Peptides against a protein of PDB entry 4PN1. Designs and how they scored, part 68

Target 1, 261 residues: chain A of PDB entry 4PN1
Amino acid sequence: KIEMNFLNKPIVPDTTKVISNFLTHYLITEPVEHVEIEAKLGTLIDLETQNRFEFPVMNETILNPEFNLRTRFESDMTASEHKYLNEFLNQAFRDSQKPGRLPFAYKHTKQVDLFYETEDNSRDKIRVSKNQSDNQVLACVKKRRVADLFLYCPNDAFDIRISISDELPVSMPSGNQQPSLTRLKDRVGYVHQEIKIDLTKTTQNDPVYDTTERHELEVEFGNIADLRDRAQKAKDGMEAPLFRRVQLFMDNVRILRREHS

## One batch from the design tools (peptide; made by RFdiffusion4, then SolubleMPNN)

Design b1_p15_1_s3 (from b1_p15_1, 6 letters changed)
Fold by OpenDDE base, seed 5:
Structure b1_p15_1_s3 (fold): chain B 261 residues (1-261), chain A 15 residues (1-15)
Amino acid sequence: as target 1 above (261 residues)
Amino acid sequence: MSWLDFIKDSPALVS
């Protein structure tokens, strides 16, 4: 007979605990109404060196937001890395269709995002997303970044930014308004156990600058209502459901950030 | 309040 440890009880990794508390704050304590919670793969860049940030740690580490490390986060990867991850996820999808497994769901979406200025000239722009095939409006929102949590991952291909955003549904812009920016998005989405994994290629044309293409991978909590319920239970003293969900989320993120061509 | 204030209130063992 074997046991988990000398108490024979599961323990929560400290990373899971910290992230759970971060999420609970913006789900329950100071709740964001239309919350989006996602992790993006990318690179922490040292503003002084313009290279990947170096910190004297040997494993996954949550950076304390109270310290200004003079970094920026680049939520981008090479086309080769993006392609590799796509192939990896396609294989994972296929394997999950086997008997005895929980299957992935798959969706491919091509959309155009139109950005509009607000009447009050606020920093937050209105984003209208439309399906490219039929021009149907998918969403009209004003997205505000609320908080970020950064994970430095020295042993992995990518660092991680976990972001809390408020995605407020708003009315469509008036017909006389022109978009200030247009972006094309080619998105491949995978869903497993209500965790969304999206590969997105974003193309932006600028008349003054060269066409830019970005390759992003994001992992998102697909069931915010369930997550909020778990967070509330955690505030009420039952933390296990929240910890399990955050652990699942982070394990998916960890799998992905370790994969590279 | 900062979310950091709540870190110390969570146990390490899974309930």
Scores: peptide ipSAE 0.141, ipTM 0.647, DockQ to the pose 0.218
Fold by OpenDDE base, seed 1:
Structure b1_p15_1_s3 (fold): chain B 261 residues (1-261), chain A 15 residues (1-15)
Amino acid sequence: as target 1 above (261 residues)
Amino acid sequence: MSWLDFIKDSPALVS
């Protein structure tokens, strides 16, 4: 007979607890109404050195937001890294179609994002997303960044930013308004067990600056209602369902951040 | 290889 430990009970990693508490706060305690929760792969940059941040830790570590670490997060990666991750996910997709596995779903989208200034000159812009092929409106939102949690990952190719945002649906801008910014997005999305993995190429044209291109990989909770339910149960003293969901999310993130070209 | 090159290898496009 084999047991998990001397209590013969599951033990949750401390990282899972911290993230679970972070999510619970913005799901339940101070609930964000139209919440989006995503992890982006990127690099923590030390503002002093302009190189990747160095911290005296040997493994995945959530950075304490109360400390000014003089860092910035770059969510961009090289085209080569992005291509490698795409190939990796394509293989994972194929493998998941085999008997006995839970299959990935896949979707390719091309959209244009139009950003508009608000009448009140607020910092938050209105984003109108349209399908590139037929110009159908996909969304019209005011996205507000609510909170960030940074994970320093010294052993992996990427660091992680977990972000909580409020995507407030708003009315379309008036027809006489011109967008202040236009972005083209080419996105391939993979969904496994309601965890979304998106590879996005963003192209931005600037009249003054040359065309800029960004390559991003994001992992998102695809079922917020379920996550909120789990968070509520956690607040009520039953933490296991939330821990399991966060563990699944983080394991997917951990797989991806270890891969590089 | 460009974005367009590797995106064409995506399952939905390859079929």
Scores: peptide ipSAE 0.008, ipTM 0.314, DockQ to the pose 0.014
Fold by OpenDDE base, seed 2:
Structure b1_p15_1_s3 (fold): chain B 261 residues (1-261), chain A 15 residues (1-15)
Amino acid sequence: as target 1 above (261 residues)
Amino acid sequence: MSWLDFIKDSPALVS
């Protein structure tokens, strides 16, 4: 007879445990009402060298937020890397359509985001999102970043930022208000087992700065209600469902961050 | 309460 280990019980990787606890906190303990949970691929940059930070670790490592590591996270990649990931995901999409697989869903969207200042001059801007084709309003929200968790991935092309955000639905700005900023987003979205994978090309016209383009890849939990339910169960002592969902999420992230030209 | 405190007081890694 073969056993899993000397306890003959499943165990959870430390990474999964830490992330699960992080999520449980902001889902249940101090709940964010309109929570968005996403991982972005990018680079942890050493503020002193302006290069990718080199931590004395040999594998995926969650950075302790209690320490000021003097880093910043750049959620960007080259156009070439972005194209490669798009092709990779397209292939994964095609492969998932085969018999015996769970299929991806695919959606291509072009969106314009209009940012408005609030009357109270709060730091949080109102974002109005519209479809570029018909100007249909998709959303009007105030987004607040609540927390970040950084993963340094020395063996992979990208580091990871997991972010907790609060997306508060708000009323449309008055017709007399002009947007302070406009962003164009070209997004290709893939969904597999309720995990969203988005490749986004963002163009921003700044009156002071030249037009900037960003290439981002984000992985998001597509079913927050289910995740919250799992987190509640975890808080109640049954952690396995949450761990399984987080493991799935992280495995998808791990696949993506390893891909490069 | 910081989420870090929550982690420190969380159950062990055994499912």
Scores: peptide ipSAE 0.129, ipTM 0.649, DockQ to the pose 0.200
Fold by OpenDDE base, seed 3:
Structure b1_p15_1_s3 (fold): chain B 261 residues (1-261), chain A 15 residues (1-15)
Amino acid sequence: as target 1 above (261 residues)
Amino acid sequence: MSWLDFIKDSPALVS
């Protein structure tokens, strides 16, 4: 007979606890009303060297936001890495369609994001997202970044930024307003157990700068209501449901950040 | 209030 430990019970990784607490704060303690919670794959860049940040740790670690680490996060990856991840996820999708598995859902969306200035000239712009094929409005929101949590992952291809955002639904801009910025997005979205995985190719034409292309991978909690319920239970002393959901989310992130071309 | 103000106790068991 073998046991997993001297208590013969599973334990919660410390990373899961820290992330769960972070999420609980913005879900329950100081709740964001229209919260979006996503993890992006990218690279922590040392502002002094412009190379990937080097921290004296040998595994995944959450960086303390109280310390100024003199870093920036770049959510871009190479086209080849992005293509590899797309192929990887396509295979995962196919495998999940087999009997006895929980299947992925898949959606391919091509959209244009139009950014408009607000009447009060606030820093936050209104984003109107439209389907490229028929110009149907997909969303009209004012998005504000609330908080970030960074994970340094020295053994993997990517570092991670977990972001809390407030996406306030707003009325459409007047028909006479012109967008200040436009972005084309080609997005392939995968959903498994209400966790969303999006690969996005963004093209932006700037009148002053050359056309820029960005390749991003994001992992998002697809059921915020459920997550908020779990966070409330955690505040009430029942932490297991939240820990399980965060563990699932992070395991998906960990799978993806280890993949590279 | 900072979200960093979490209870630092022994590792929790998963039920």
Scores: peptide ipSAE 0.139, ipTM 0.639, DockQ to the pose 0.193

Design b1_p15_1_s4 (from b1_p15_1, 6 letters changed)
Fold by OpenDDE base, seed 1:
Structure b1_p15_1_s4 (fold): chain B 261 residues (1-261), chain A 15 residues (1-15)
Amino acid sequence: as target 1 above (261 residues)
Amino acid sequence: MSWLDFVKDSPALVS
């Protein structure tokens, strides 16, 4: 007979607990109404060296937001890395279609994002997203970044930023307003067990600067209602459902951040 | 489980 440990009970990694607490705060304690929760792959940059951040740890570590580390997060990667991840996810998609597996869903979208200044000159811009093919409005939102949690991953190709955002639906800007910024987004989306994985190429034209292209990979909780329910149960003393969901999310993130060209 | 309080503004890291 084999047991899991001397208590013969599941044990939850500390990372899972910390992230679960973070999510619970913004889902339940101080709830964000139209919450978006995503992890982006990128690099923690040391502001002093302009190189990847170095911290005296040997594994995945959540950084304490109270400690001034003098870092920035770059949520970009090379075109080569992005291509590699796309090929990797395509293979994972194909493998998931086999009998006995839970299949990925796949969607390729091309959209244009138009950013408008608010009348009150607030920092938060209105984003109008349109389908690039037919110009149909997909969304009109004011997105506010609420909180970030950073993971330093010394053994992996990428570090991680988990972000809480509020995507407030707002009315369309007046027809006389011109966008202050336009971005083209080419997005390939994969969904597995309600976890969304998006590869996005963003092209931005600037009249002063050359066209810039950004390559991003994000992992998002696709079912916020379920996540909020799990968080509420955790607050009520039943933590296991939340821990399982967070662990699933993080395992997907861990797979992706280990892959590189 | 004691829930941690998180700061909304994270001045330590700039994203």
Scores: peptide ipSAE 0.042, ipTM 0.498, DockQ to the pose 0.118; fails the geometry check
Fold by OpenDDE base, seed 5:
Structure b1_p15_1_s4 (fold): chain B 261 residues (1-261), chain A 15 residues (1-15)
Amino acid sequence: as target 1 above (261 residues)
Amino acid sequence: MSWLDFVKDSPALVS
């Protein structure tokens, strides 16, 4: 007979606990109304060296936001890495269609994002997203970054940024306004157990600078209402449902960041 | 209260 540990009770990894409490703060304590919660794969860059920052740790580590580490986060990867992850996820999708598994859902979307300045000249721009094929408006939002949590992952190809954002639905800009920026997005989305995994290729044309292309992978909580319910239960003393959901989310992130091209 | 304060008060065991 095998037991879980000497107490024979489940224990929560410290990473799961810290992230759960971070999320609970912005879901319940100081609630963000139209919250988006995503993890992006990328690299913590040392501002002095412009190389990946080296922390004196040997495993996945949540960085304390109270310390200014003089870093930036680059939410980008090479085209080769992006292609590899796409192939990996395609295989995972196929395997999940087998009997006895929970299947992935798949969606391919090509959209254009138009950014508009606000009347009050706020730093937050209005983003209008349209489907490239039929120009159907998909969303019109004012997105504000609320908080970030960074994970340094020395044993993996990528570091992680978990972001809390407020995506406020707003009215369409007036017909006389011109977009200040246009971005083309080619997105392949996978959904498994209400966790969204998006591979996005973004193209931006600049008349002064060369065309820039970005390759991003993001993992998002697909059911915020459920997550908020779990967070409320956690605040009320029942933490297990929240911890299980965060563990699932982080396991998916860990799988993806460990893959190498 | 910051979210960091909340972290300090939470147990590590599954409840």
Scores: peptide ipSAE 0.055, ipTM 0.522, DockQ to the pose 0.241
Fold by OpenDDE base, seed 4:
Structure b1_p15_1_s4 (fold): chain B 261 residues (1-261), chain A 15 residues (1-15)
Amino acid sequence: as target 1 above (261 residues)
Amino acid sequence: MSWLDFVKDSPALVS
């Protein structure tokens, strides 16, 4: 007979606990009303060396936000890496359609994001997202970054930023207002067990600078209401449901960050 | 109060 450990019970990894507590804070303790919670794949860059950050650890490590490590996070990857991940996710999608599996949902969208300055000239811009095919308004929001949690992943292709954002729905800008910035987004979205995985190619046309492209992969909690419920239960002393959901999320992130061309 | 103050020991992942 084999047991999991000497207690014969699953134990919660520290990563899961820390992330769960992080999420609980912004879901329950100081709740963000229109919360978005996403992980981005990218690279922690040392501001002094301009190379990938080097830290004396040998595995996935949550960086303590109380310490200024003089780093920046680049939420970008090469076109080759992005293509590889797209192919990988396409295969995962196909495999999930087989009997006995939970299927992915898939959606390919092309949208334009129009950014507008606010009347108060705040740093937060209004983003209007439109479908490129029919110009249908998909969203009009003011997004504010609330908090970040960084994971240094020395053994993987990418580091991770988990972000808490407030996506406040706002009214459309006045018809006379011109966008300060326009971005074209080509996004392929995958949903599995209410976890969203988005591959996005962003093209920005600048009249002064050359056209720039960014390649991003994002993993997002697709059911915030459920997550908030789990977080509330955790605050009430039943932590297991939250831990399980965070573990699922992180396992998906771990799969993705290990894939590279 | 920082969310860091809530970091604590936790029960089993699955109950």
Scores: peptide ipSAE 0.076, ipTM 0.558, DockQ to the pose 0.201
Fold by OpenDDE base, seed 2:
Structure b1_p15_1_s4 (fold): chain B 261 residues (1-261), chain A 15 residues (1-15)
Amino acid sequence: as target 1 above (261 residues)
Amino acid sequence: MSWLDFVKDSPALVS
């Protein structure tokens, strides 16, 4: 008989534990009310060299947030990389439609985000999202970044930022207010087992700077209520359901960050 | 209080 290890039971990787604890903190311990939890693909840039940072590690590594590593995270990729990932996900979508698989859902959305200054001059802007085709209001929120967790991935095309945000629903700005910033978003979204994978092209017109385009890929927990329930169970001593969900999330992220043109 | 204070040993993954 073959056993998995000398205890003959599954063991939880440290990555899963750390991320699970991170999530549990902001879901349960110091709960964020309207929490959004996403991972973005990008690059950890060394502020001194302006190149991708090189840490003395050989695999996926969660960076300790207590240390100032003098890095910034660039949540962007080339148009070519973005196109490749789109094609990759399209193929994954098609393959998932086969018998015996759990199917992806797919949605293509074009929206405009209008940013408004708040009366209190807070750094947090009000974002009004509208559908580009009919100007239907999709959301009006005030988003606050709460925490980040960075994963350095030396063997992959991208590093990862896992972000906790608070998206507070707010009232629409007054009709006399003008947006300070407008962004166009072209988003293709894939959903598999309540994990959302979004490819987004963002176009921003700046009166001073040339039009900028950003290409982003984000992976988001699609069922926060379920995740919060799992986190609560973890806090109560039953950690396995949370670990399984985090493992699923991270495996999807790992698949995506390895893909390159 | 940092979330890091809550990092602890966890039981085995139950699949």
Scores: peptide ipSAE 0.086, ipTM 0.554, DockQ to the pose 0.200

Design b1_p15_2_s1 (from b1_p15_2, 7 letters changed)
Fold by OpenDDE base, seed 2:
Structure b1_p15_2_s1 (fold): chain B 261 residues (1-261), chain A 15 residues (1-15)
Amino acid sequence: as target 1 above (261 residues)
Amino acid sequence: APVFSEEELKLLFKP
């Protein structure tokens, strides 16, 4: 007979606990009302060297936000990397359609985001999202970044930023107001077990700055209500459901960040 | 483009 360990009980990795606690805080303790929870692939850049930071660790490590590490996070990747990930996810999609697997869902969206300044000159802009094909309004929100958790991944192609955001629905800006910024988003979305994986090509047209293009990959919790329920249960002393969901999320992230052309 | 178009994906996923 084989046992899991000397207690013969499941053990939860510390990474899972830390992330779970982070999520629980913003789901339950200080709840964000219209919460979005996503992980982005990118690079932790040393502000002094402008290169990827080299922390004295040898594996996936959650950085302590209490320390000013003098880093920035760049969520961009090369077009080649983005293409590779697209091909990788396409293959994963195909493989998941086989009998005995849970299938991916797929969606391609082209969206225009129009950003407007607020009347109160708040730092947060109003984002009006429209379907690029028919200009149908999809959303009008004010997005606030609430918190970030960074994972340094020295052995992988990308580092990770897990972000908590509040997307507050707001009224449309006045008809006389012009957008300060426009973004075209070409998004290929894959959903597996209610975890969303999005490849997004973003073209930003700024009246002040030259047009910029970004290539991003994000992983998002697709069922916030379920996640909140799990977090509440965790606060009530039953942590296992939350841990399982976080582990699933992180395993998907880990798969993606290891991929390279 | 680094992201496949819907048309391209439809072609790729044709059984």
Scores: peptide ipSAE 0.008, ipTM 0.399, DockQ to the pose 0.013; fails the geometry check
Fold by OpenDDE base, seed 1:
Structure b1_p15_2_s1 (fold): chain B 261 residues (1-261), chain A 15 residues (1-15)
Amino acid sequence: as target 1 above (261 residues)
Amino acid sequence: APVFSEEELKLLFKP
């Protein structure tokens, strides 16, 4: 008989524990009401060198937010990398439709995001999202970034930013207000076991700067209510359900960040 | 643009 270890019990990776605690804080301890939890693929850039950050570690590591590492996170990737990931996910989608597998769901969305300044001149802008085809309002929110957790991944194509955001539903701006910024988004979304994987092409026209296109990949928890329930159970001493969900999330992230053209 | 659209994928995987 084979056993897992000398206790014959599952062991939880330290990364899973740290992320679980991070999520629990903003789900339960200081709860964010309209929470969005996503991981973006990108690059940690050293502000001094303007190159990818170099840290004396040999594998995936969560950066301690208490240390100012003088880094920025670029959530952009090349068009080639984005295309490769799209092809990879399309194949994963196809394979998941086979008997005995849990299937992906797929959604393609083309939307326009209109950003409006708030009357109180707050830092947070109101975002109105509309469907490009029929101009139907999809959402009107004030998004606030609450917290970030950065993972440095020296062996992979991408580093990771896990972000906690508050997406507060707000009333539509007055008809006389003009948007300060307009963005076109072409998004393909893949959902597997309530984990959302979105590939997004964002086009922004700047009057001063040429049209800029960004290519982003994000992984999001699609069932916040379930995640909050798991986090509450963890606070109550039953950690396994939360750890399992975080492990699933991170395994999906790990698969994606290793892929490159 | 995505390699496959939702419509294309739906067509490919029609039960």
Scores: peptide ipSAE 0.022, ipTM 0.500, DockQ to the pose 0.013
Fold by OpenDDE base, seed 5:
Structure b1_p15_2_s1 (fold): chain B 261 residues (1-261), chain A 15 residues (1-15)
Amino acid sequence: as target 1 above (261 residues)
Amino acid sequence: APVFSEEELKLLFKP
């Protein structure tokens, strides 16, 4: 007979606990009303060297935000890497359609985001999102970045940023306002067990700055109400449901950041 | 806003 450990009870990885606590704070303790929670693949850049950040650790490590490490996060990858991940996810989609599996859902969207300054000149811009094909307004929101949690992943091609954002629905800007920034987004989205995985090519056009292009992969919690319920249960002393959901989310992130051409 | 080419879209975004 084999037991899992000397207590013969499940043990939760420390990474899962730390992330769960981070999420619980912004779901329950200081709740963000219209919360969006996503992880992006990218690279932590050392501002001094302009190279990938180096830290004396040998595995996935959550960085403490209280320490200024003089880093920036680049949520980007090469077109080749992005294409490879697209092919990988397409295969995963096909395999999930087989009997005995839970199927992926798939959606392809093309969107234009127009950013407008607010009357109070706050950093929180109004974003108007439109469908590229018919110019239909999809959303009008004021997005605020609330918090970030960075994971340094020395053994993988990418580091991770987990972000908490508030997306407040707002009225359309006045017809006389000009956008300060525009983004063209071409996105392929995959959903499995209410976790969203998006591959996005973004072209950003600024009136002052040169046009920039990005290739991004993001993983998002697709059911915030369920996640908030799990977080509340965790605050009440039942942590297992939250830990299981965070573990699922992180396993998907880990699969993706390990894949490379 | 800049427009993606059809060739580029086919290359990077396949279902």
Scores: peptide ipSAE 0.006, ipTM 0.361, DockQ to the pose 0.014
Fold by OpenDDE base, seed 4:
Structure b1_p15_2_s1 (fold): chain B 261 residues (1-261), chain A 15 residues (1-15)
Amino acid sequence: as target 1 above (261 residues)
Amino acid sequence: APVFSEEELKLLFKP
């Protein structure tokens, strides 16, 4: 007979606990009403060298947000890396359709995001998302970045930014208002156990700059209500459900960040 | 936008 450890009880990795506490803060303690919680794959860049930052650690490490490390996070990747991840997820999707597995759901969306300035000239822009095929309005939101948690992943192709955002539904801009920015998004979405994985190719036409294309991969909690319930239970002393959900999320992120062309 | 059925996905993603 094998036991888990000398207590024969599950133990939560410190990473899971730290992330869970971070999420609980913005779900329960200072709750964000229309919260979006996502992890993006990217690179922590040293502002001085413009190269990937080299932290003196040998494994996945959550960076302390209270310290200014003079880094920026680039959520972009190469087209080759993005293509590889797409192929990888396609295979994972296919494999999940086999008997005895929980299947992925798949969705391909092509949308146009129109960004509008707010009347108060706030930093937060109104984003109107429309379907490219029929111009149907999909969403109209004002997104505010609330908090970030960065994970440096020295052994993997990508670092991670976990972001808390507030996506406030707002009324459509006035018909006479012109968008300040327009982006075309080609998004391939995978959902497994209510964890959303999106590969997004974004094309932006800038009159000053050449057309730029970005390639992003994001992992999102697809069931915020459930997550909030779990976080509430954690605050009430029952942490296991939250830890399990965060562990699942992070394991998916860990799988993805290891993949590269 | 619709989530594709398993059958639709099989058509879209030929092995």
Scores: peptide ipSAE 0.005, ipTM 0.326, DockQ to the pose 0.014

